# Peptides against a protein of PDB entry 3ZN8, part 34

Target 1, 125 residues: chain A of PDB entry 3ZN8
Amino acid sequence: LEEYDKIQKKMEDVMEGKGKLTLRDVYAQIIALRKMGPLSKVLQHIPGLGIMLPTPSEDQLKIGEEKIRRWLAALNSMTYKELENPNIIDKSRMRRIAEGSGLEVEEVRELLEWYNNMNRLLKMV

## One batch from the design tools (peptide; aimed at target 1 Q29 R69 W71 W114)

Design b2_p26_1 (made by RFdiffusion4)
Pose (drawn by RFdiffusion4):
Structure b2_p26_1 (pose): chain A 106 residues (1, 21-125), chain P 26 residues (1-26)
Amino acid sequence: LLTLRDVYAQIIALRKMGPLSKVLQHIPGLGIMLPTPSEDQLKIGEEKIRRWLAALNSMTYKELENPNIIDKSRMRRIAEGSGLEVEEVRELLEWYNNMNRLLKMV
Amino acid sequence: EEEEEKEEEEKWMEELLKNIFAIYKE
């Protein structure tokens, strides 16, 4: 049930219920339909879950703040350690900056 | 299959951002 500390405290809570659906707990707005979140149980069927929660905890508690400092020598680093590929790391690293970015405009 | 996985990951990312934003707005 400044940002990095929140990201962990939040993503950790996003596993001990599902992947839960509390996405509709702090949104006074309305939804769309039910036949859509049905593709959430598909990823649960596999013995695994997601690649993002992998290389995510395979990083320092400061490397997530400014993933820009990460080079070709640092991407392969958290790649083989997590079992993911260099490409599967880029999509993860180029996202840590997005959260710390779109949040500024909030 | 790989493209569907990426699209589902993007949707999950957007949902995570909406939760964070909603909390900050509150």

Design b2_p26_1_s1 (made by RFdiffusion4, then SolubleMPNN; from b2_p26_1, 17 letters changed)
Fold by OpenDDE base, seed 3:
Structure b2_p26_1_s1 (fold): chain B 125 residues (1-125), chain A 26 residues (1-26)
Amino acid sequence: as target 1 above (125 residues)
Amino acid sequence: ERERERELEERERERFLQLLVAKALQ
């Protein structure tokens, strides 16, 4: 509980856009997303997403919601240092995170790869 | 200036949320 409150308070500071995108920012956005309600409701509030993606089926929404829950489990299994500096996450750390979260190592790898790609795209602006 | 910075930060957050949701649906 104390670690959760420290993460929440620091998420408020990181939301001020001062710095490099980290996995804390990813965590913050997932929490914000969860507060908006089911993924179906979130889609209605995201302008332009309907132009980028075809309207998802109910089954696709359920799978998407499960992926988000799995990502939260992975992020909750990361150390503060890993969330701040995801580039330190090696194969051993990925395995630990996967085991601690009940995910496959491949799922953790895919999340990190997505983060790395995202961070590259945002740096080009 | 501060209002423009806030608007840019909000747009970046919206963009990040879009990309996160898009990845969840892929």
Scores: peptide ipSAE 0.580, ipTM 0.857, DockQ to the pose 0.057
OpenDDE base, seeds 1, 2, 4, 5: peptide ipSAE 0.570, 0.572, 0.571, 0.564; ipTM 0.846, 0.844, 0.848, 0.840

Design b2_p26_1_s2 (made by RFdiffusion4, then SolubleMPNN; from b2_p26_1, 15 letters changed)
Fold by OpenDDE base, seed 5:
Structure b2_p26_1_s2 (fold): chain B 125 residues (1-125), chain A 26 residues (1-26)
Amino acid sequence: as target 1 above (125 residues)
Amino acid sequence: EEERERELEERERERFLQLMVAKVKS
């Protein structure tokens, strides 16, 4: 519980542009998103940007939910150092994470690419 | 359905925290 509170605080700092995004923050976002339900997936309110996504079909929502679950598996297979500093994840670490999560290496790479893109956007805001 | 999802997320969060603690102590 105490660790969760720390994560939430960090997430708030990131959302306010006071810190860099980590994969731990990504985890917090995923949890928050899922708690809010499927409707929250259509609207992403990033401070300074605000992205409104087109309303996905029911099938697309299901696909998205599965993708998120797979990403959670990947995140759960990372070390704390990797979660906090995703830039240290090399090919060897990526392979380990993929094997530990039952994912393809390409899926882990996709997650990291998504993270990198988000991190760049946050730095611009 | 929303209730089920919340319960699932709570379980996942708890699992994550346990793993995090284990990894920090390793």
Scores: peptide ipSAE 0.137, ipTM 0.610, DockQ to the pose 0.033
OpenDDE base, seeds 1, 2, 3, 4: peptide ipSAE 0.081, 0.110, 0.090, 0.101; ipTM 0.541, 0.601, 0.573, 0.592; seed 4 fails the geometry check

Design b2_p26_1_s3 (made by RFdiffusion4, then SolubleMPNN; from b2_p26_1, 17 letters changed)
Fold by OpenDDE base, seed 5:
Structure b2_p26_1_s3 (fold): chain B 125 residues (1-125), chain A 26 residues (1-26)
Amino acid sequence: as target 1 above (125 residues)
Amino acid sequence: ERERERELERRERERFLQLMVARLKQ
């Protein structure tokens, strides 16, 4: 219970621009989303998503869910230090993470690039 | 209070999911 409350408060702080988003925060959110059910069901409960994003086809939802599953595998292959400070992930660490997760190095790079872009956006809000 | 907290958490999850989905479409 206490760990859940800490994770939620951390996400609140990050979403309010009060803090740094980590890959641990990303991991926690992916797990929370998966507890809500399949991505298709979760998206149906988001009011205004159809206004902000074109309604994804069922096939696009499956592709998205598979990509989230792959990112989760990468995150599960990271050390606690890497999850808290993703900027320490060099080429050697990235290769280890890829090998441990059964992913291409490019897929791990894409996750890290996404994370970096997300952190840039959150600093602008 | 707990209902407001649950609604905030829901909105945060929704926003996070929107950001992920937007990136997956690029």
Scores: peptide ipSAE 0.148, ipTM 0.683, DockQ to the pose 0.040
OpenDDE base, seeds 1, 2, 3, 4: peptide ipSAE 0.134, 0.116, 0.087, 0.111; ipTM 0.666, 0.634, 0.591, 0.641

Design b2_p26_1_s4 (made by RFdiffusion4, then SolubleMPNN; from b2_p26_1, 17 letters changed)
Fold by OpenDDE base, seed 2:
Structure b2_p26_1_s4 (fold): chain B 125 residues (1-125), chain A 26 residues (1-26)
Amino acid sequence: as target 1 above (125 residues)
Amino acid sequence: ERERERELEKREQERFLELLVAQKKR
């Protein structure tokens, strides 16, 4: 719990300095979500909360976890400049990231498209 | 298995901290 709060505070400190979501912020969120893994399991064991959260089927949780793992691999293959400004990721960079992460180029493209969509939604709020 | 996961998480945290430090140096 204390380490989670330290990461959240560091993430907040990073977010407060930035009027724009970056892939670095996405990376921080994924790490935070993985650290909530035990907490989410604890919350699922609280009678009444597991009924109110549509518990994704165990299969949907596994699919989501695998997708997150793949996205983490891609993010881990990016340079700090790419994480900070994803718009610089051209076809050559995207291929390098895919090769370095063991992913298909289309999976890296999907991550970037997701990021672009999220960034559009955040600009509407 | 759990030890490998913890080591992976530690490496991910270290990398995240490096990214934060690199930001603060800008």
Scores: peptide ipSAE 0.111, ipTM 0.566, DockQ to the pose 0.038
OpenDDE base, seeds 1, 3, 4, 5: peptide ipSAE 0.096, 0.095, 0.100, 0.100; ipTM 0.535, 0.531, 0.537, 0.547

Design b2_p26_2 (made by RFdiffusion4)
Pose (drawn by RFdiffusion4):
Structure b2_p26_2 (pose): chain A 106 residues (1, 21-125), chain P 26 residues (1-26)
Amino acid sequence: LLTLRDVYAQIIALRKMGPLSKVLQHIPGLGIMLPTPSEDQLKIGEEKIRRWLAALNSMTYKELENPNIIDKSRMRRIAEGSGLEVEEVRELLEWYNNMNRLLKMV
Amino acid sequence: SEEEKKAFLTKMLSEKILGREFNFNP
């Protein structure tokens, strides 16, 4: 049930219920339909879950703040440690900056 | 503003985990 601390405290809560659907708990707005979130149970069917929650905890509690400092020597680092590929790491690293970015405009 | 930040982060995180975007009607 400044940002990095929040990301963990939140993503950690996003597993002990599902992947839960509390996405409609702090959104007074309305939804669209039900035949759409059905593709959420698909990823649950596999013994695994998602590549993001992998290399996510495979990083220092400071490397997530400014993933810009990460180079080609640091991408492969959290790649083989998590079992993901260098490509699967980029999509992850280029996102930590987005959260800390779009949040500024909030 | 704190609530909006939390809601925004929750949306972004949930979208990322689920690997899709959400559309809401305000």

Design b2_p26_2_s1 (made by RFdiffusion4, then SolubleMPNN; from b2_p26_2, 15 letters changed)
Fold by OpenDDE base, seed 2:
Structure b2_p26_2_s1 (fold): chain B 125 residues (1-125), chain A 26 residues (1-26)
Amino acid sequence: as target 1 above (125 residues)
Amino acid sequence: TEEEKRRFLLLKLYELLTGKKLVFIP
C-alpha cells in the first residue's frame, strides 16, 4: 500500500507539472500491485472503483494478470536508459525487448503506446 | 480538481489491470 501511495503521488506530481512518469515508475507500480496479491484483492483496495466502473469479471482479471506478467517481462528486458527515457525505444530496441522477453513486438508497442497515452493524459489533467 | 485527479488515477489503474483502453478527458 505504501508503494502504491508513492506511485499515486508521483502521478499527481506529473499532473501538476512537477515531474515525468517513466517506465521505471510503471515497473514500480506493477511490483507494488503484485505485492498486494491477485488482482481481485488489488481492486478491493481501490475505494470507489466499483461505483465508477463495472466490476471486472473473473475472465477479465485473468487477462489482466497475464497482461501485467507480460509487461513485466518486457520491462525486465529494457535497459536502465530505456526505462528512464522510453522515447529512445525505436523499432530495433522494441524487437530486442520482444525477443528478450518472449513477446511479440506488437505487445511491446502496446505497452509503449499505453505509457505514452498515459503520460499525455496526465499532463492534460 | 482533486476529485478529477483521483478519478483519472483510478481509471488508468483500471485500464492497466483489465487491459481495456479507457478514454478519460477531464
Scores: peptide ipSAE 0.158, ipTM 0.656, DockQ to the pose 0.259
OpenDDE base, seeds 1, 3, 4, 5: peptide ipSAE 0.146, 0.120, 0.131, 0.155; ipTM 0.642, 0.621, 0.623, 0.649

Design b2_p26_2_s2 (made by RFdiffusion4, then SolubleMPNN; from b2_p26_2, 13 letters changed)
Fold by OpenDDE base, seed 2:
Structure b2_p26_2_s2 (fold): chain B 125 residues (1-125), chain A 26 residues (1-26)
Amino acid sequence: as target 1 above (125 residues)
Amino acid sequence: EEEKRRAVLTKLLYERLTGRKFEFIP
């Protein structure tokens, strides 16, 4: 929980135009969330201020769990430099990461796209 | 607003974890 709170604060700082969220931070976030247990339990710890979270189906939870495992595999196959500066990850690096993690290149691309979209959205808030 | 920021964070985390778009329900 403490690690999760640190990442949350960092995300909040980024939303305020302070600092930068990296894939290292994403990695730390995923690990922190995994320590909370199953996705169903993790979702209960996501802050909801006066809003109700839709209850995901069991199938959605399974898909999410698998996605997390795959993203962790990808992140574990990245270099420190790539984790800190994801923008350097070109097609060659993506292919290497995919091969090292047992993933499709498209799955690595999806992770990077998610990261980029997240950063964009955080900066717009 | 802090509340808006937290809501966006919640959305992003939920979407990542479920692979689905998050809908805010009051």
Scores: peptide ipSAE 0.126, ipTM 0.610, DockQ to the pose 0.320
OpenDDE base, seeds 1, 3, 4, 5: peptide ipSAE 0.105, 0.113, 0.117, 0.115; ipTM 0.592, 0.604, 0.597, 0.600

Design b2_p26_2_s3 (made by RFdiffusion4, then SolubleMPNN; from b2_p26_2, 13 letters changed)
Fold by OpenDDE base, seed 4:
Structure b2_p26_2_s3 (fold): chain B 125 residues (1-125), chain A 26 residues (1-26)
Amino acid sequence: as target 1 above (125 residues)
Amino acid sequence: KEEEKKAELLKLLYERLRGKKLEFIP
């Protein structure tokens, strides 16, 4: 619950222009969501969104856990400067991160693209 | 509307991490 409230406050601060979403925040969110369990347990704390989402199949959970593992490996291979300022990650940095994490460069690019999209959405709200 | 958008963002984060197909209309 406390971790959820911190994530919500961070999202509100970014929407109000009082901060920015970083990959360090993304890392914290991934860890928090893994501890909280099903999305329904997280969404029930959002007023008006007590919508019971369908439980994913066992196969969907396995695919999701593998994706989380791969993204955590990428994040753990980043420097503090890269986590706080993902916009400095060029092709050379992406290749280093990929090699250090055992990922393809395209997978690191996918993570960064997802981050950029989320950061744009937060600023739009 | 703002709370709905916050929830959609959280849903997107979770769905992406859990290997669900992302469907979002901003």
Scores: peptide ipSAE 0.024, ipTM 0.521, DockQ to the pose 0.269
OpenDDE base, seeds 1, 2, 3, 5: peptide ipSAE 0.021, 0.021, 0.023, 0.019; ipTM 0.519, 0.517, 0.521, 0.489; seed 5 fails the geometry check

Design b2_p26_2_s4 (made by RFdiffusion4, then SolubleMPNN; from b2_p26_2, 14 letters changed)
Fold by OpenDDE base, seed 2:
Structure b2_p26_2_s4 (fold): chain B 125 residues (1-125), chain A 26 residues (1-26)
Amino acid sequence: as target 1 above (125 residues)
Amino acid sequence: KEEERKATLLRLLYERLTGRKLQFIP
């Protein structure tokens, strides 16, 4: 919970235009989420009177769990410099990360796109 | 605001993992 709160504060700072969310922060977040248990349990912590949650199927949850595992593998294959500055990750670095993690390059790209989208959205909220 | 921010992160993760969009009705 403490790790999660730290990441939440980091995100709040970013939303306020202070600091930058990095892949290191993302990594810490994923780890914090994993400590909460399976994805199904994590979903229960989404606050929301007024949140329409489509109930995920069991298969969707399994796919989600696998994706989390794969993203962690990718993050573990990144250098410290890449984690702190994801913008330096070019095609060559993506291939290296993919090979090191046993992933497809497209999966590494997907992670980076997700990260970029998060940063963009956090600045808008 | 704090709960909303917490929800945003989990939402974004959930949406990416499941391919489903979550609708936040404030």
Scores: peptide ipSAE 0.156, ipTM 0.630, DockQ to the pose 0.413
OpenDDE base, seeds 1, 3, 4, 5: peptide ipSAE 0.142, 0.134, 0.141, 0.149; ipTM 0.626, 0.622, 0.625, 0.632; seed 4 fails the geometry check

Design b2_p26_3 (made by RFdiffusion4)
Pose (drawn by RFdiffusion4):
Structure b2_p26_3 (pose): chain A 106 residues (1, 21-125), chain P 26 residues (1-26)
Amino acid sequence: LLTLRDVYAQIIALRKMGPLSKVLQHIPGLGIMLPTPSEDQLKIGEEKIRRWLAALNSMTYKELENPNIIDKSRMRRIAEGSGLEVEEVRELLEWYNNMNRLLKMV
Amino acid sequence: DLERRLANAETKVAALAVLIAAKLEE
């Protein structure tokens, strides 16, 4: 059930219920339909879950704040350690900056 | 859809949770 500390405390909670659906707990707004979140059980059917939660915990509690400092020598680092590829790391690293960015405009 | 969810978010914590949830949906 400044940001990095929140991201972990949150993502960790996002596994001990599903992948849960509490996405509709702090949104007074309305949804769309039910035949859409059905593709959530598909990723559950595999023995695994997601690639993101992989290399995510394979990083320092400071490297997640400014993933910009990460180079070609640092991407392959959390790649082989997590079992993901260099490509699968980029999509992850280019996102840590987005959260810390779009949040500023909130 | 993401813009609508962020517009309905009342706090910064809720906005961050929406962003994380949206990424998990992808």

Design b2_p26_3_s1 (made by RFdiffusion4, then SolubleMPNN; from b2_p26_3, 15 letters changed)
Fold by OpenDDE base, seed 4:
Structure b2_p26_3_s1 (fold): chain B 125 residues (1-125), chain A 26 residues (1-26)
Amino acid sequence: as target 1 above (125 residues)
Amino acid sequence: TLEELLKAAKSKEDALFVLISHYLRS
């Protein structure tokens, strides 16, 4: 998929110290995978997944699907400026996003924390 | 490398994100 190629290129660039992963990139990734169907079906396209990661149970897949849905809601409630520069998201913005997405503030915080961790991960290696 | 990323992943969710991006590319 073309979308995934772009995402991979972005990730590679970040790993090489060229820019950073944004929530726009995260959004694109999620949208791209959603085009392939539910998470369970997406994972079927990953050869040897069971070797690289524990095989997710049905319940875990459901949880994952819900998480994707919720994070999409959060992302859809963000401004373009926030998506491109998530570091500007303060407590006030976080609360707004939560309210707009129907999520708890803590859930939005978790997304941002995950995002930060991912950026750290990509730059680490 | 992919393997290095997986090793450095803080959670399986992080690893999964990397894997999905890697294997679903055209």
Scores: peptide ipSAE 0.416, ipTM 0.815, DockQ to the pose 0.129
OpenDDE base, seeds 1, 2, 3, 5: peptide ipSAE 0.388, 0.397, 0.391, 0.384; ipTM 0.806, 0.809, 0.808, 0.803

Design b2_p26_3_s2 (made by RFdiffusion4, then SolubleMPNN; from b2_p26_3, 13 letters changed)
Fold by OpenDDE base, seed 4:
Structure b2_p26_3_s2 (fold): chain B 125 residues (1-125), chain A 26 residues (1-26)
Amino acid sequence: as target 1 above (125 residues)
Amino acid sequence: TLEELLAAAKSKEDALFVLIAHHLLK
């Protein structure tokens, strides 16, 4: 939970425009989530979130857990520079990451697209 | 909505957590 608090503070800084959210932050957040236990139990660690999000089915949880593993694999295959500045990830880097992580290139692309969309969304909030 | 989730997270919770959770569980 201490790691979670650190990430939360980082997010606060980002939301206040004092920092840039990077894939390093995403990675740290996922690691923190994993330390909380299975995805089914992660939601209960943040009071109110279970009310805001629909209760996932068992299948959704399984899919989510698999997605977490896949994202971690991708993130673990990135260099520090890539994590800090995902914009440098071109097609060649994306392919390398995919190969190193055992993922399809499309999965890496989807992660990056999600990240970009997330950043845009956060800037609007 | 996602916007509502983010608005709530901005004030009370980790927005990034919410975004990740939302994506993973949709």
Scores: peptide ipSAE 0.446, ipTM 0.808, DockQ to the pose 0.417
OpenDDE base, seeds 1, 2, 3, 5: peptide ipSAE 0.401, 0.420, 0.422, 0.397; ipTM 0.777, 0.791, 0.791, 0.771

Design b2_p26_3_s3 (made by RFdiffusion4, then SolubleMPNN; from b2_p26_3, 15 letters changed)
Fold by OpenDDE base, seed 4:
Structure b2_p26_3_s3 (fold): chain B 125 residues (1-125), chain A 26 residues (1-26)
Amino acid sequence: as target 1 above (125 residues)
Amino acid sequence: TLQELLAAAKSKEDALFVLLASHLRS
């Protein structure tokens, strides 16, 4: 649970506007989640999830799990500087990351867009 | 609030991330 404690602290800071979510944070969270097992198992650890979100089907969970794996591959292909400051990731970097991870450039772009959107959401807290 | 964040989520992935983060925080 040590990783969760670190993530928790970071997420608290971000949610309180005291910090910024980086891809390093995303990476850490993904790793922590994966240690809990499949996405389905992870969801079981969240009390009241069924009240907050519709229960995903098994197929939806599989899709989500695959996306997480693909994003993890992308993250593993990023440099530390890129993880800490994703804003530096230009087209050339995206292409490199995509090639290194076996993903399409569009998938890398999707991850970055998701990240940006998430940061915007967290600022609304 | 959590509810507001969930309402603002553009995807299931966003919502899930928010939920997980909130769960870890609580």
Scores: peptide ipSAE 0.277, ipTM 0.757, DockQ to the pose 0.125
OpenDDE base, seeds 1, 2, 3, 5: peptide ipSAE 0.281, 0.219, 0.197, 0.212; ipTM 0.758, 0.709, 0.690, 0.700; seeds 1, 2 fail the geometry check

Design b2_p26_3_s4 (made by RFdiffusion4, then SolubleMPNN; from b2_p26_3, 13 letters changed)
Fold by OpenDDE base, seed 1:
Structure b2_p26_3_s4 (fold): chain B 125 residues (1-125), chain A 26 residues (1-26)
Amino acid sequence: as target 1 above (125 residues)
Amino acid sequence: TLEELLKAAKTPEDALFVLIAHRLRE
């Protein structure tokens, strides 16, 4: 029951725009969307997106797809605590994640920076 | 709001993040 209450509260916070998305949240949704296919296909399935977002170039889509692929590898190497609270990921954890995922430490850092930047963007709206 | 966020996205993966956030809020 306590766990259900926590989930409900988190959902409410997100709905009100007071809560931030965790890496766990992002990870789960990316996995779900990947069932639709690559990034290009996912974006194509969003009705009206072309009105809100200029059609990305082929190069942009390729780069984006590669980023998602690499970031998923990193996310797969994170612990539950890290996914839930990415702020605990220090240099030692980044190195472990990088080694476990076959990525460079700089790539893991890039993922975390991207995540933080996007969360800040969401808070502005 | 969604439109404004998407306009602020610089890359396709940025747009994906925005869309994920939107889905989780609805």
Scores: peptide ipSAE 0.573, ipTM 0.899, DockQ to the pose 0.110
OpenDDE base, seeds 2, 3, 4, 5: peptide ipSAE 0.552, 0.560, 0.559, 0.556; ipTM 0.894, 0.896, 0.895, 0.896

Design b2_p26_4 (made by RFdiffusion4)
Pose (drawn by RFdiffusion4):
Structure b2_p26_4 (pose): chain A 106 residues (1, 21-125), chain P 26 residues (1-26)
Amino acid sequence: LLTLRDVYAQIIALRKMGPLSKVLQHIPGLGIMLPTPSEDQLKIGEEKIRRWLAALNSMTYKELENPNIIDKSRMRRIAEGSGLEVEEVRELLEWYNNMNRLLKMV
Amino acid sequence: KAFLEILLFEKLFENKELAEHLLENL
């Protein structure tokens, strides 16, 4: 049930119920339909879950703040350690900056 | 908090249309 600390405390909670659906707990707005979140149980069918929660915990509690400092020597680092590829790391690293970015405009 | 929750939902569940709709509502 400044941002990095929040990301962990939040993604950790996003596993002990599902992947849960509490996405509709702090949104007074309305949804769209039900035949759409059905594709959420598909990723649950596999013995695994997601690649993002992998290399996510395979990083220092400071490297997630400014993933910009990460180079070609640091991408392959959290790649082989997590079992993901260099490409699967980029999509993850280029996102940590987005959260810390779009949040500024909030 | 709600914004971060929507961003995480978008990426974890890849439900882009639902995440965009929830952002409009927000």

Design b2_p26_4_s1 (made by RFdiffusion4, then SolubleMPNN; from b2_p26_4, 10 letters changed)
Fold by OpenDDE base, seed 2:
Formats: sequence, C-alpha cells, structure tokens
Structure b2_p26_4_s1 (fold): chain B 125 residues (1-125), chain A 26 residues (1-26)
Amino acid sequence: as target 1 above (125 residues)
Amino acid sequence: TAVLDILLYEKLTERKEEAEELLKKL
C-alpha cells in the first residue's frame, strides 16, 4: 500500500509536469498491483470505483499473469540507465533485452510503445 | 487515483472500453 501510494503521488506530479514516470516506476507499480490482487479489489479502496470495472474471468487473469511475467522479465533485463531513461533504448538495446529475457523483440517494442503512449496520455490529463 | 493500474488493466486484460470509461470518471 505504501509503494502504491508513492507511485500514485508521483503520477500526480507527472500530470502536473513536475516529473517523469520511468520504467522503474512501472516495475514498482506492477509489483504493488500483484500484491493487492485483481484491479476490482484495488478499486474497492476508492469510493465509487469498485463497481465501475467488472472482475476479470479466471482465464483473463491467467493471460494477464503471463503478460506480467513477460514484462517483468524484460524489465529485469534492462540496465538501471535504461529503466530511468527508456528513450535511450534503440534497436540494439531492444534485441539485447529480448535475448536476455527470452522474449521476442516485438514484445519489448510493445512494452516501450505502451510506456511512451502512457506518458503522453498522463501529460494530457 | 489509480490511473496506472487502470492503464495496466487495459493492456493486460484487453478491456479497453471499460478502462476508457473509468478514466473519464477519475
């Protein structure tokens, strides 16, 4: 919960243009989310939000868990410099990360694209 | 807020529409 609150505060700072969300923050939030359980359970702690998202099926949770495992493998294969500054990750770095994590290069690219899109969205909200 | 969790949920479950509706209510 403490880690969760720390990341939420950092996200608020990013939305206000006071910082940058990094892949280290993403890693921390994934770990926090896994500790809390399904998003529906997390949202129950926020008044009025617990009923807004349906609980995923068991199959959806399994698919999500596999995706989390793959993303964590990629993140664990990154250098500290890459986690803090994902924009330095070029094709050579993506290939190294993919090979080190047992992923396809396309999966590493997908993670980075998601991260970049998320950062753009957070600045617009 | 739970914006990052919602964005993660969207990507992990492919439930884009529900996540977008939730984001509008934050």
Scores: peptide ipSAE 0.356, ipTM 0.768, DockQ to the pose 0.435
OpenDDE base, seeds 1, 3, 4, 5: peptide ipSAE 0.329, 0.346, 0.335, 0.059; ipTM 0.751, 0.767, 0.755, 0.485

Design b2_p26_4_s2 (made by RFdiffusion4, then SolubleMPNN; from b2_p26_4, 10 letters changed)
Fold by OpenDDE base, seed 4:
Structure b2_p26_4_s2 (fold): chain B 125 residues (1-125), chain A 26 residues (1-26)
Amino acid sequence: as target 1 above (125 residues)
Amino acid sequence: DAVLTILLYERLFERRELAEALLKAL
């Protein structure tokens, strides 16, 4: 909960234009959420979201957990500089990360695309 | 506000439309 609150505060600062959300923040949030239990349970404890977010099925939870594992493998294969500034990740770095994590290059690309889309969305909020 | 949590939920469960709707409602 404390780690979650720190990340939420950072998100608020980013939304106010006082900072940048990085893949390090994403990593920290994933770890914090995993400590709290299944993501569906975490979401249910967020005021106003519990009624808006349908509870995933057990199979969907398993798929989500596998995606988390794969993304953590990618994130753990990144350098600190890459985590802080994902924009430096070129094709060579992406291939290295994929090889180091046992993922396809396309999966690493999809993670980075998601991060970029997230940053665009945060600027619109 | 739990923007990052919602965005992770979106990606993990492939529910982009829901996440976007929630972000607009918050």
Scores: peptide ipSAE 0.337, ipTM 0.744, DockQ to the pose 0.389
OpenDDE base, seeds 1, 2, 3, 5: peptide ipSAE 0.317, 0.333, 0.084, 0.296; ipTM 0.738, 0.743, 0.586, 0.726

Design b2_p26_4_s3 (made by RFdiffusion4, then SolubleMPNN; from b2_p26_4, 11 letters changed)
Fold by OpenDDE base, seed 3:
Structure b2_p26_4_s3 (fold): chain B 125 residues (1-125), chain A 26 residues (1-26)
Amino acid sequence: as target 1 above (125 residues)
Amino acid sequence: TAVLDILLYRKLFEREEEAQHLLQQL
């Protein structure tokens, strides 16, 4: 009986989505997606997404894969503290990350804006 | 962006799978 109550509580915690998304989580998800193969294969494993989104052209998939590679370079240039709490990334940190990754500061800003939007959307679900 | 939608949906799916595995253990 006590084991069943623990499993039910864990299920509720999973369903309530009580985890703040970090850039470490983003990194882990990108790596996991890349292990599944090209974005085209990933899309095939997502029920309903192929109906809701126009099938990306091969060129759009290549652009998306390049963007992911650039974001991985930025993530690899972040400190553990920045990955766990991206809100500490100021202009000085953003410039260091850009220089360390070979990206423009604007590209690092785009990643952070994307993360903030993702984290906002995940709080609405 | 399509990448945003993929990562969002995958995170939701992983939570649903984890919840289903927990239900199968009950």
Scores: peptide ipSAE 0.246, ipTM 0.650, DockQ to the pose 0.059
OpenDDE base, seeds 1, 2, 4, 5: peptide ipSAE 0.242, 0.238, 0.242, 0.220; ipTM 0.659, 0.647, 0.647, 0.627; seeds 2, 4 fail the geometry check

